# Ledger of designs, part 43: peptides against a protein of PDB entry 2QAS

Target 1, 120 residues: chain A of PDB entry 2QAS
Amino acid sequence: PPEDLMQYEAMAQDALRGVVKAALKKAAAPGGLPEPHHLYITFKTKAAGVSGPQDLLSKYPDEMTIVLQHQYWDLAPGETFFSVTLKFGGQPKRLSVPYAALTRFYDPSVQFALQFSAPE

## One batch from the design tools (peptide; aimed at target 1 Y60 I66 K87)

Design b2_p29_6_s1 (made by RFdiffusion4, then SolubleMPNN; from b2_p29_6, 12 letters changed)
Fold by OpenDDE base, seed 4:
Structure b2_p29_6_s1 (fold): chain B 120 residues (1-120), chain A 29 residues (1-29)
Amino acid sequence: as target 1 above (120 residues)
Amino acid sequence: PFVPPPPANDGDQPADSAAEQAAVLAALA
């Protein structure tokens, strides 16, 4: 096949990361996500910019999946990363995750899925 | 069909009350 000097696949991946950002901004808006939409987000815990409790991140040395459905607070979708408060075993904790760290995005309500190659 | 892995957080369970939500935010402020 011809050589792609434009790197279209990389550009497409970056554009699709924008879908995640947009979805999180919808989730952060007043009223939250429209039912029954909810989000499963998987990310590399060792990726640059990932921030959270050391004990939690140590438990998931490669990837971690979080769900934004019934219990999430103070969701703040920035331009390069999002932060959110979630409960783990009943304990509230704050996570900060760059969009570049994402490896999977999924909304089961409509079976919409995205997959990414995340840098370490 | 795709089945997501189990989430690390408790978010797939019913939401806390408004008072509990406020307490969570206050605790992390």
Scores: peptide ipSAE 0.463, ipTM 0.833, DockQ to the pose 0.804
OpenDDE base, seeds 1, 2, 3, 5: peptide ipSAE 0.458, 0.461, 0.448, 0.454; ipTM 0.831, 0.833, 0.827, 0.829

Design b2_p29_6_s2 (made by RFdiffusion4, then SolubleMPNN; from b2_p29_6, 9 letters changed)
Fold by OpenDDE base, seed 2:
Structure b2_p29_6_s2 (fold): chain B 120 residues (1-120), chain A 29 residues (1-29)
Amino acid sequence: as target 1 above (120 residues)
Amino acid sequence: PFVPPAPANDGDQAPLSAAEQAAILASLA
């Protein structure tokens, strides 16, 4: 097959990562996500730019999934990464995750799923 | 059908009041 010098697949993947960013911006707005929407977000914990408690990240050496429904705080969706406070074992902890680290995005309420290849 | 991985954060996703949210954020300071 002919060589794709435009690299359309990479462009499409970047655009789809933009869906996650946009969804998180909606989640960060006053009132949060509209019921019954909620977001499962999976990312590579060793990817560049991922930041969080050492004990937590050590527990998940490859990938970690978080869910945003009701109990999330101070969600800050930036242009290249988002940060959020979640409870782990009853303890609030802050995570910072670049969109480039994402491997999965899923909203069960409408069965909307995205999958990404993320570099380590 | 797709089944998402188990989330790492607490599975209790019950709604919280503004006061409850504020208390949690204050505990982080």
Scores: peptide ipSAE 0.458, ipTM 0.838, DockQ to the pose 0.599
OpenDDE base, seeds 1, 3, 4, 5: peptide ipSAE 0.451, 0.455, 0.452, 0.448; ipTM 0.836, 0.839, 0.836, 0.835

Design b2_p29_6_s3 (made by RFdiffusion4, then SolubleMPNN; from b2_p29_6, 12 letters changed)
Fold by OpenDDE base, seed 2:
Structure b2_p29_6_s3 (fold): chain B 120 residues (1-120), chain A 29 residues (1-29)
Amino acid sequence: as target 1 above (120 residues)
Amino acid sequence: PFVPAPPANDGDQPPLSAEEQAAIRASLA
């Protein structure tokens, strides 16, 4: 088959990751997410650029899922990664996650789901 | 249908009151 020098499949995947970025930007806006929308985000914890408490990440050697609904703080969706403060066991912790590390995105309110191939 | 993995954080919680929100913000300062 002919060689795809445009790498369309990769571009399509990037576009889908853009959906997550856009959703997080909505979540970061004043007023937060419109009810009843909430976001389940799964990512590879050992992917390059992932940052957070070592003790927390150690509990999830492969993937971790976080949920953004009502209790999230200082959500900062950047161009290549987002950071957010969430409570874990009642304690606030800061996470920084590159969009490239994402493996799943889900909004149960409308059953919208995305899956990504993240680097190992 | 798709079922997400259990979330690691305490995010799946009801909305906080103004007072609770203020307390959280203060604790994060």
Scores: peptide ipSAE 0.497, ipTM 0.859, DockQ to the pose 0.723
OpenDDE base, seeds 1, 3, 4, 5: peptide ipSAE 0.488, 0.492, 0.477, 0.487; ipTM 0.855, 0.857, 0.857, 0.855

Design b2_p29_6_s4 (made by RFdiffusion4, then SolubleMPNN; from b2_p29_6, 10 letters changed)
Fold by OpenDDE base, seed 2:
Structure b2_p29_6_s4 (fold): chain B 120 residues (1-120), chain A 29 residues (1-29)
Amino acid sequence: as target 1 above (120 residues)
Amino acid sequence: PFVPPAPANDGDQPADSAAEQAAILAALA
């Protein structure tokens, strides 16, 4: 078959990562997400740019899933990554995750799911 | 049907109290 020199699949994936960024920006806006929307985000913990507590990342050597629903603070969705403060076992911790590190995005309220191939 | 992975953080549960929430926000300011 003809070779795709445009690499449309990669472009499409980048566009879909943009959906996550946009959703997080909505979540960070005043009032947060409209109920009952909430977000489950899965990412590769060893991907370049991922930052967080060493002990936490050690517990999840491959992938980690976080949920933005009831307890999240100082959500800062940047252009290439987002950072957020979450509670783990009652302890607040800060995470910084590049959108490129994402492997899954899900909003249970409307069963909207996206899957990505994340680089190491 | 799709079942979301269990989250690592406590976010799928409401905060214990409004006071706790306020305290956290104040600490992060």
Scores: peptide ipSAE 0.445, ipTM 0.827, DockQ to the pose 0.859
OpenDDE base, seeds 1, 3, 4, 5: peptide ipSAE 0.434, 0.423, 0.440, 0.433; ipTM 0.821, 0.816, 0.823, 0.821

Design b2_p29_7 (made by RFdiffusion4)
Pose (drawn by RFdiffusion4):
Structure b2_p29_7 (pose): chain A 120 residues (1-120), chain P 29 residues (1-29)
Amino acid sequence: as target 1 above (120 residues)
Amino acid sequence: EDAAYEGDLPAGTTPTAEEVEAYLASLER
């Protein structure tokens, strides 16, 4: 014991997904992130709400990490998901990722990191 | 040119409120 009927840990998890959303809004600002900041986003490829080229999603069965630093365009962070254009083998592609699909967040510049969808 | 990262990343932690505010403030231009 004790069983947590308030699910404080789960609420704290969701509250923290919001940091990713807020960080993506700064990155979407004209001019991008304040260097040397850059972002690693890890997400569940099969989590509902994610869309991308069928070929690309098949290459990454469960987890996929993307880096927002030198090569990303038209970052559009909505309130419930974000979409971004990245290059894979030199070929630009478009992704949509719900914040609920996120499992990890990392900024190597200040070594700030978050882990989600992990009740432990 | 590829944007996919296939390495390991460090484990995340649950930060304090001050740590979260400081991080978000560091993203200001």

Design b2_p29_7_s1 (made by RFdiffusion4, then SolubleMPNN; from b2_p29_7, 13 letters changed)
Fold by OpenDDE base, seed 2:
Structure b2_p29_7_s1 (fold): chain B 120 residues (1-120), chain A 29 residues (1-29)
Amino acid sequence: as target 1 above (120 residues)
Amino acid sequence: ADSIYDGELPAGRRPSEAEIAAFLASLER
């Protein structure tokens, strides 16, 4: 088969990451997501651009999954990364995650699942 | 409670355009 010089697969992957961004933008809008929608987001904790509590990231050296349902605040979905305040050990902490670091996205309310390849 | 999930999530697959559209539409109020 001919060589794909357009990198269509990479563009498709980026588009799928765009779905996560779009969902987070909806979640950040006034009123948040409509119930019962909530989001599970898995990401590589050592990926470039990931920022968060040192003790937490040390506890999860490979991947961690956050839940955006009842205990999150100040969700700020940017164009290349999102940030959010979550509770860890009962304390609010700020987490910043590039979309490129994502490996899984899941909304159990409609069983919508995405899986991504992320840099090591 | 902490906003961390330690369980297993379902495997992902490539969704169709219709599935993506339906998901995004489901997020509308």
Scores: peptide ipSAE 0.560, ipTM 0.913, DockQ to the pose 0.710
OpenDDE base, seeds 1, 3, 4, 5: peptide ipSAE 0.555, 0.104, 0.059, 0.549; ipTM 0.914, 0.628, 0.628, 0.909

Design b2_p29_7_s2 (made by RFdiffusion4, then SolubleMPNN; from b2_p29_7, 14 letters changed)
Fold by OpenDDE base, seed 3:
Structure b2_p29_7_s2 (fold): chain B 120 residues (1-120), chain A 29 residues (1-29)
Amino acid sequence: as target 1 above (120 residues)
Amino acid sequence: ANSIYDGELPAGRRPSEAEIAAYLASLDR
């Protein structure tokens, strides 16, 4: 078979990560997402560029899934990573996650699911 | 609701261009 020198599959995966970025930018707009849309986001906690509360990240040494529905603040979707404030143990904590660290994305309201390969 | 989900999410699939466009459009008010 012909050899793919363009890495089209990798481009497709990056495009799908772009969907997550676009969804987060819509969520960060005034008023947030329209009901009943909300987001589940899974990422590798030890991936390069991931930062957050040490106690929380230690509790989830592989992956963790955050829910962006009722309790999130200051969602800031950048070009390479997003940051968001969530409450853990009743205290607000800042979490920063590169899009490259994502492994799953899910909007249960319409059952829209994406899956990604992420570095260990 | 808790900000952390400890369950399993469904497997992803490869959506079509139209499905992606429709999803993103559904996120607008």
Scores: peptide ipSAE 0.580, ipTM 0.911, DockQ to the pose 0.671
OpenDDE base, seeds 1, 2, 4, 5: peptide ipSAE 0.035, 0.159, 0.039, 0.032; ipTM 0.588, 0.720, 0.536, 0.473; seed 4 fails the geometry check

Design b2_p29_7_s3 (made by RFdiffusion4, then SolubleMPNN; from b2_p29_7, 10 letters changed)
Fold by OpenDDE base, seed 5:
Structure b2_p29_7_s3 (fold): chain B 120 residues (1-120), chain A 29 residues (1-29)
Amino acid sequence: as target 1 above (120 residues)
Amino acid sequence: ADSIYDGELPAGRRPSAEEIAAYLASLER
């Protein structure tokens, strides 16, 4: 097959990450997501730029899936990463995740699913 | 309950531009 020198697949992946960013920005806006929308996000816990509680990240050495529905606070979606406060073991903890670390995204209310290639 | 999901999410497929637009529109109030 002909060689793709433009790396269109990588561009497509970045565009899809933009969808996640847009959804998170909507969630962070006043009023949050319209019901019944809520988000599941899977990411590589050892990817560059991921930060959070050490005990939690040790418990999930490969991937972790967070739920943004009822138990999240101070969602801050930046241009290259998002941060959010979540409850782990009943305690609020801050998590920071680069969009490049994402492997899956899901909104079960409309069954919208995305999958990404992330560093191993 | 913690904000962690221990299951596996469904596999993603490449959505069309129309599907992406429809999803983003569904997020509007």
Scores: peptide ipSAE 0.635, ipTM 0.927, DockQ to the pose 0.715
OpenDDE base, seeds 1, 2, 3, 4: peptide ipSAE 0.635, 0.569, 0.630, 0.091; ipTM 0.927, 0.886, 0.923, 0.614

Design b2_p29_7_s4 (made by RFdiffusion4, then SolubleMPNN; from b2_p29_7, 9 letters changed)
Fold by OpenDDE base, seed 5:
Structure b2_p29_7_s4 (fold): chain B 120 residues (1-120), chain A 29 residues (1-29)
Amino acid sequence: as target 1 above (120 residues)
Amino acid sequence: EDSIYDGDLPAGRRPSEEEIAAYLASLER
């Protein structure tokens, strides 16, 4: 078959990353997500632009999944990355994750799942 | 309560445009 020089699959992946961004923007808006919606997000912890607690990232050297339901604050979804305050061991910690670092997204309330390829 | 999930999420099936639209609509109040 002819070689794809346009990288259409990569473009499709970026479009789907936009869905995650949109969902996070809804979550960050006043009132948050409508119940029972909540989000699971998996990302590569060593991807460029990822920042957070050193001890936490060391515990998860490959991927980490965060839950955005009850224990999150100051969600700030930017255009290229989002940041959020989460509780780990009862302590609030700030995490910053580029959308390009995402590998999975899931909303169990409606069983909506996405999967992405992310470089290490 | 912790903000980390140690399990593996389900594999993502490529959703249709209709499925994406329906999901985004479900996020509206």
Scores: peptide ipSAE 0.619, ipTM 0.925, DockQ to the pose 0.693
OpenDDE base, seeds 1, 2, 3, 4: peptide ipSAE 0.219, 0.273, 0.277, 0.255; ipTM 0.670, 0.797, 0.791, 0.639

Design b2_p29_8 (made by RFdiffusion4)
Pose (drawn by RFdiffusion4):
Structure b2_p29_8 (pose): chain A 120 residues (1-120), chain P 29 residues (1-29)
Amino acid sequence: as target 1 above (120 residues)
Amino acid sequence: AETAIFTPEEAEELIAEELEEEEEEEEEE
């Protein structure tokens, strides 16, 4: 015991997914992130709400990490999900990722990191 | 070729290399 009927830990998890959304808004600002800041986003490929080229999604069964630093265009962070154009083998592709699909967040510049969808 | 999409293992290797490089630069300063 005690069983947590308030699910404080779960609420703290969701509250923290919001940091990712806020960070993506700064990155979507004209001019991008303030260097040397860049972002690693890890997400569940099969999580509902994610869309991308069928070929690409099949290459990454469960987890996929993307880096937002030197090669990303048209970052569009909505309130419930974000979409961004990245290159894979030189070929530009479009992705949409719900914040609910996120499992990790890391900015190597200040070594700030978050882990989600992990009730432990 | 240009790429920004990785497996978690590959991304961790890249992150480790970047952190090692930053440490070397700090030591040189």

Design b2_p29_8_s1 (made by RFdiffusion4, then SolubleMPNN; from b2_p29_8, 15 letters changed)
Fold by OpenDDE base, seed 5:
Structure b2_p29_8_s1 (fold): chain B 120 residues (1-120), chain A 29 residues (1-29)
Amino acid sequence: as target 1 above (120 residues)
Amino acid sequence: PENSIFTPEEMDELIAQEQEQRRLLELLR
């Protein structure tokens, strides 16, 4: 088959990562997501730019899924990464996740799903 | 749930549970 020198698949992946960014920006807007929309976001915990408490990240050495539905705070979706505070073990934990680290995005309310290749 | 952080496997189970709940609600409507 012909060699793709344009890297269309990577470009498409990046474009779809933009969907996640846009969704998070909607979630961070006043009033949050319109019910019943909520977000399941999976990412590689050892990807470059991922940061958070060691005790939390150590429990998830490969991938972690976070749920943005009822208990999340200070969601800050930037241009290259987002940060959010979630409860784990009864304590608030701050995570910072670059969009490039994402491997899965899902909104159960409408069964909208995206999958991504993330750096190892 | 209380926690908002899961392994992918746990998340798949939660998704399945939520889907089943929605299915039941739809059937009872």
Scores: peptide ipSAE 0.371, ipTM 0.797, DockQ to the pose 0.785
OpenDDE base, seeds 1, 2, 3, 4: peptide ipSAE 0.151, 0.347, 0.349, 0.357; ipTM 0.650, 0.793, 0.788, 0.788

Design b2_p29_8_s2 (made by RFdiffusion4, then SolubleMPNN; from b2_p29_8, 14 letters changed)
Fold by OpenDDE base, seed 5:
Structure b2_p29_8_s2 (fold): chain B 120 residues (1-120), chain A 29 residues (1-29)
Amino acid sequence: as target 1 above (120 residues)
Amino acid sequence: PENSIFSPEEMDKLIEEEERRRREEELEE
């Protein structure tokens, strides 16, 4: 097959990461996500720019999935990464995750799914 | 709930259960 010098697949993947960013911005807006929408977000914990409590990252050395439904606070979706406070072991934990670290996005309410390859 | 963070394995089970529940509810309507 002819060589793709435009790198269309990479551009498409970046655009799809934009969907996640947009969804998180909706979640961070007043009132949050419209019911019954909620988000399952999976990412590589060792990807560049990922930060959080050592106990949490040690428990999930490869990937973890966070649930944005009822138990999250201070969601801050930036342009290159988002941060959020979640409950773990009954305690609040702050995570910072670059969009480039994402491997899966899922909204079970409408069965909308995206998958990504993330660098280590 | 105690946690909002899960391993991929745990999440796959949760998704499976949620989808199963949804199908069951649809059958009862």
Scores: peptide ipSAE 0.300, ipTM 0.758, DockQ to the pose 0.834
OpenDDE base, seeds 1, 2, 3, 4: peptide ipSAE 0.285, 0.286, 0.291, 0.289; ipTM 0.756, 0.761, 0.763, 0.753

Design b2_p29_8_s3 (made by RFdiffusion4, then SolubleMPNN; from b2_p29_8, 12 letters changed)
Fold by OpenDDE base, seed 3:
Structure b2_p29_8_s3 (fold): chain B 120 residues (1-120), chain A 29 residues (1-29)
Amino acid sequence: as target 1 above (120 residues)
Amino acid sequence: PENSIFTPEEADELIAEELARRAEEAARA
């Protein structure tokens, strides 16, 4: 077949990252996600732009999966990254994660899954 | 679950359990 000079697969992947952004924006709206929807988000903790407390990131040197269901606060989905507060060791911790760092997105309530290749 | 942060492997286990539970609930409906 002819060579794809448009690089459609890469464009499609970027568009799918937009789904995660949109879902997080819904989650951040008043009232949160409509039940029973909830999110499992996995990302590379050493990817460029990822930031958070040293104690938390040290525990998960490769990948981390966060669950956005009932125990999260101050979710702030920006255009290039999102930030959220989660409990770790009984204390609130603030994480900032670029969408480019994501490797997996899943909503088990409707079995919706996305996978991404994240740069280090 | 009690915590909100997991390794991907731990998360997979939680997801599997939830899916199984939902399947059982649907079977009773």
Scores: peptide ipSAE 0.607, ipTM 0.889, DockQ to the pose 0.688
OpenDDE base, seeds 1, 2, 4, 5: peptide ipSAE 0.601, 0.604, 0.606, 0.606; ipTM 0.885, 0.886, 0.887, 0.887

Design b2_p29_8_s4 (made by RFdiffusion4, then SolubleMPNN; from b2_p29_8, 8 letters changed)
Fold by OpenDDE base, seed 4:
Structure b2_p29_8_s4 (fold): chain B 120 residues (1-120), chain A 29 residues (1-29)
Amino acid sequence: as target 1 above (120 residues)
Amino acid sequence: PENSLFTPEEMDELIEEEEEEEEEEEEEE
């Protein structure tokens, strides 16, 4: 098959990462997500730009999933990464995740799923 | 759940549990 010099697949994935960013911006707005929407976000913990507690990242050396439903605070969706405070071991921990580190996005309420290729 | 952090495998289990709960609620209606 002919070589794709336009890199359409990469462009499509970047566009889909934009869906996650948009969803998080909705979640961060006053009132949060409309019920019953909530988000499962999976990412590579060793990806460039991922920042969080050492014990957290050590427990999940490859991938981890965060749930944005009832137990999160100070969600801050930036242009290239988002940060959020989550409970880990009963303690609040701040996590920062670049959108490029994402491997899976899921909203169980409507069974909306996205998958991404994220190199380490 | 009490914790908001899971492995991908644990995520799949949570999804299955959520779907089972929804099915049980629908059967009770």
Scores: peptide ipSAE 0.147, ipTM 0.618, DockQ to the pose 0.731
OpenDDE base, seeds 1, 2, 3, 5: peptide ipSAE 0.033, 0.034, 0.033, 0.120; ipTM 0.532, 0.553, 0.559, 0.613

## One batch from the design tools (peptide; aimed at target 1 Q69)

Design b2_p30_1 (made by RFdiffusion4)
Pose (drawn by RFdiffusion4):
Structure b2_p30_1 (pose): chain A 120 residues (1-120), chain P 30 residues (1-30)
Amino acid sequence: as target 1 above (120 residues)
Amino acid sequence: FAAAHAAAKAAAEAAAQAVWDAYQAELDAA
């Protein structure tokens, strides 16, 4: 015991996904992130709401990490998901990722990191 | 139950806001 009927830990997890959304809005600002800040985003490829080239998604069965630093265009962080154009083997592709699909967040510049979807 | 649920949610949101404010300060300082 005690069983948590409030699910505080779960609520704290969701509240923290919001940091990722807020960080993506600063990155989507004209001029991008304030250097040397850059972002690693890890997400569940099969999580509902994610779309991308069928070929690319098949290459990454469950988890996929993307880096937002030197090569990303048209970052569009909606309220419930974000979409971004990245390059894979020199070929530009478009992704849409719900904040609910996120499992990890890391900015190597200040060593700030978050882990989600992990009730432990 | 409703009041306790709302208080727990507000506390979680305040804690997350503190984390964001700390990280935002690093972004603004860059």

Design b2_p30_1_s1 (made by RFdiffusion4, then SolubleMPNN; from b2_p30_1, 11 letters changed)
Fold by OpenDDE base, seed 3:
Structure b2_p30_1_s1 (fold): chain B 120 residues (1-120), chain A 30 residues (1-30)
Amino acid sequence: as target 1 above (120 residues)
Amino acid sequence: MEEALEAARAAAEAEAQAVLDAYEAQLAAA
């Protein structure tokens, strides 16, 4: 097929990543997400810019999914990445995840799902 | 009762995360 120099597919993906960013901004607002909305976010753990505890990330060499519902703190949705504190094994851990690292976004309350192609 | 609810929420999310972790670990091993 002819070469797409406009990279429309990438544009579409980025637009949809914007939905995730917007959703996280809602989640970060006072009062959090309107119930019963909550978020399952899947990302490539080895993607550039992903950071967190070594032991945690090492446990998930490809992807991991985090749940943002009741047990999350200091959610900071930036322009290119978000950071959040979650409990793993009862211990708070700080994760930073670029939106570009995302592979799946899901809100079970309304069965809203997005999928993305993320670089390795 | 607020504490009980919080504990229940924490337990539910921990269980959900455990299931996801197991699934992801399985996929990673495949």
Scores: peptide ipSAE 0.085, ipTM 0.620, DockQ to the pose 0.016
OpenDDE base, seeds 1, 2, 4, 5: peptide ipSAE 0.071, 0.032, 0.054, 0.033; ipTM 0.598, 0.557, 0.588, 0.566

Design b2_p30_1_s2 (made by RFdiffusion4, then SolubleMPNN; from b2_p30_1, 9 letters changed)
Fold by OpenDDE base, seed 4:
Structure b2_p30_1_s2 (fold): chain B 120 residues (1-120), chain A 30 residues (1-30)
Amino acid sequence: as target 1 above (120 residues)
Amino acid sequence: MEEALAAARARAEAEAQAVLDAYQAALDAA
């Protein structure tokens, strides 16, 4: 089989990461996501640019899934990463996650799913 | 209460994985 020097698969994945970014921007807009839409986001916790509480990230040495439904605050979807405040053990914690660190995205309300290859 | 949330999340993750598996299977079969 011929070698793909264009890396089309990688480009396609990057394009699909744009869907996640767009969805998060919708979630961050006034009024939030239209119910019953909510988001399950999985990411590599050791990927470059991921930041958050040490105790939390240590608990999830490989991947972590966060849920954006009822218990999140100050969602800030940037161009290369998003940040959000979530409660863990009753305490608010700020997470910052590059879109490149994502491994899967899921909206159970419509069973929309995406899978990505992430660094490390 | 947090245990209930954990269980719900686990079920949702399983469902998500099932969807991804089905999608991947479809891609592999195409």
Scores: peptide ipSAE 0.027, ipTM 0.551, DockQ to the pose 0.022
OpenDDE base, seeds 1, 2, 3, 5: peptide ipSAE 0.023, 0.026, 0.025, 0.027; ipTM 0.532, 0.555, 0.524, 0.527; seed 1 fails the geometry check

Design b2_p30_1_s3 (made by RFdiffusion4, then SolubleMPNN; from b2_p30_1, 9 letters changed)
Fold by OpenDDE base, seed 1:
Structure b2_p30_1_s3 (fold): chain B 120 residues (1-120), chain A 30 residues (1-30)
Amino acid sequence: as target 1 above (120 residues)
Amino acid sequence: MAEALAAARARAEAEAQAVLDEYQATLDAA
């Protein structure tokens, strides 16, 4: 087939990543997510732009999943990445994750799931 | 308390992963 110079598949993936961004913006609004909605977000820990505690990222060398339900603070969804504070071992840790690093998104309350290709 | 929370989180994440794996299998079979 002819070469796709428009890269439609990549554009479609970016549009779906926009769903995650929009969901996080809802979660960051006053009052948080409407019950019973909550989010499971999986991302490549070695992807460009991912930042966080070295010990935590070393523990999850490929992918990690974070849960945004009851134990998260200072969620800040930007245009290209989001940041959030989560507790690990009782200690607050700040994570910064580009939307491009995402591989999975899931809201079990309505069984809404998305998958994405992410850099190795 | 901290250990219990960590364990509960790990179990929840594993459950979510299983659901996504089932989703992928469904897509592959379609």
Scores: peptide ipSAE 0.037, ipTM 0.575, DockQ to the pose 0.020
OpenDDE base, seeds 2, 3, 4, 5: peptide ipSAE 0.025, 0.024, 0.026, 0.024; ipTM 0.535, 0.516, 0.519, 0.511

Design b2_p30_1_s4 (made by RFdiffusion4, then SolubleMPNN; from b2_p30_1, 10 letters changed)
Fold by OpenDDE base, seed 3:
Structure b2_p30_1_s4 (fold): chain B 120 residues (1-120), chain A 30 residues (1-30)
Amino acid sequence: as target 1 above (120 residues)
Amino acid sequence: MAAALAAARAAAQAAADAVLAAYEAQLAAA
């Protein structure tokens, strides 16, 4: 088989991570996501650059999933990571998650799903 | 990538338990 010196597969994977970033930017815009769209985002909690309350991350030592639907605040989708405030047990918690830490992205309203390999 | 996307969808569907857990955790009252 011919050798791929362009690394197209890696480019495609990066582009798919870009879909998540773009979706989050839509979610962060005034008015939020158009209903009924909402996002389930799964990430490795011990990946480099992940930050949040220690008690929360300790509860999910491998992966955790967050939902962005009706209760999210100050969503800030940067170029390499996003941060968001969510309530757990009624208490606001700030999370920061690099896109590289993502393992799953899902919008059940249209059954759109992505899966990613994340550093262990 | 079409085949990869299909596999990704299946994997996401299989993560329903994690989805539910996340949903319940974020909706839990203080």
Scores: peptide ipSAE 0.186, ipTM 0.705, DockQ to the pose 0.036
OpenDDE base, seeds 1, 2, 4, 5: peptide ipSAE 0.167, 0.151, 0.158, 0.157; ipTM 0.700, 0.694, 0.699, 0.646

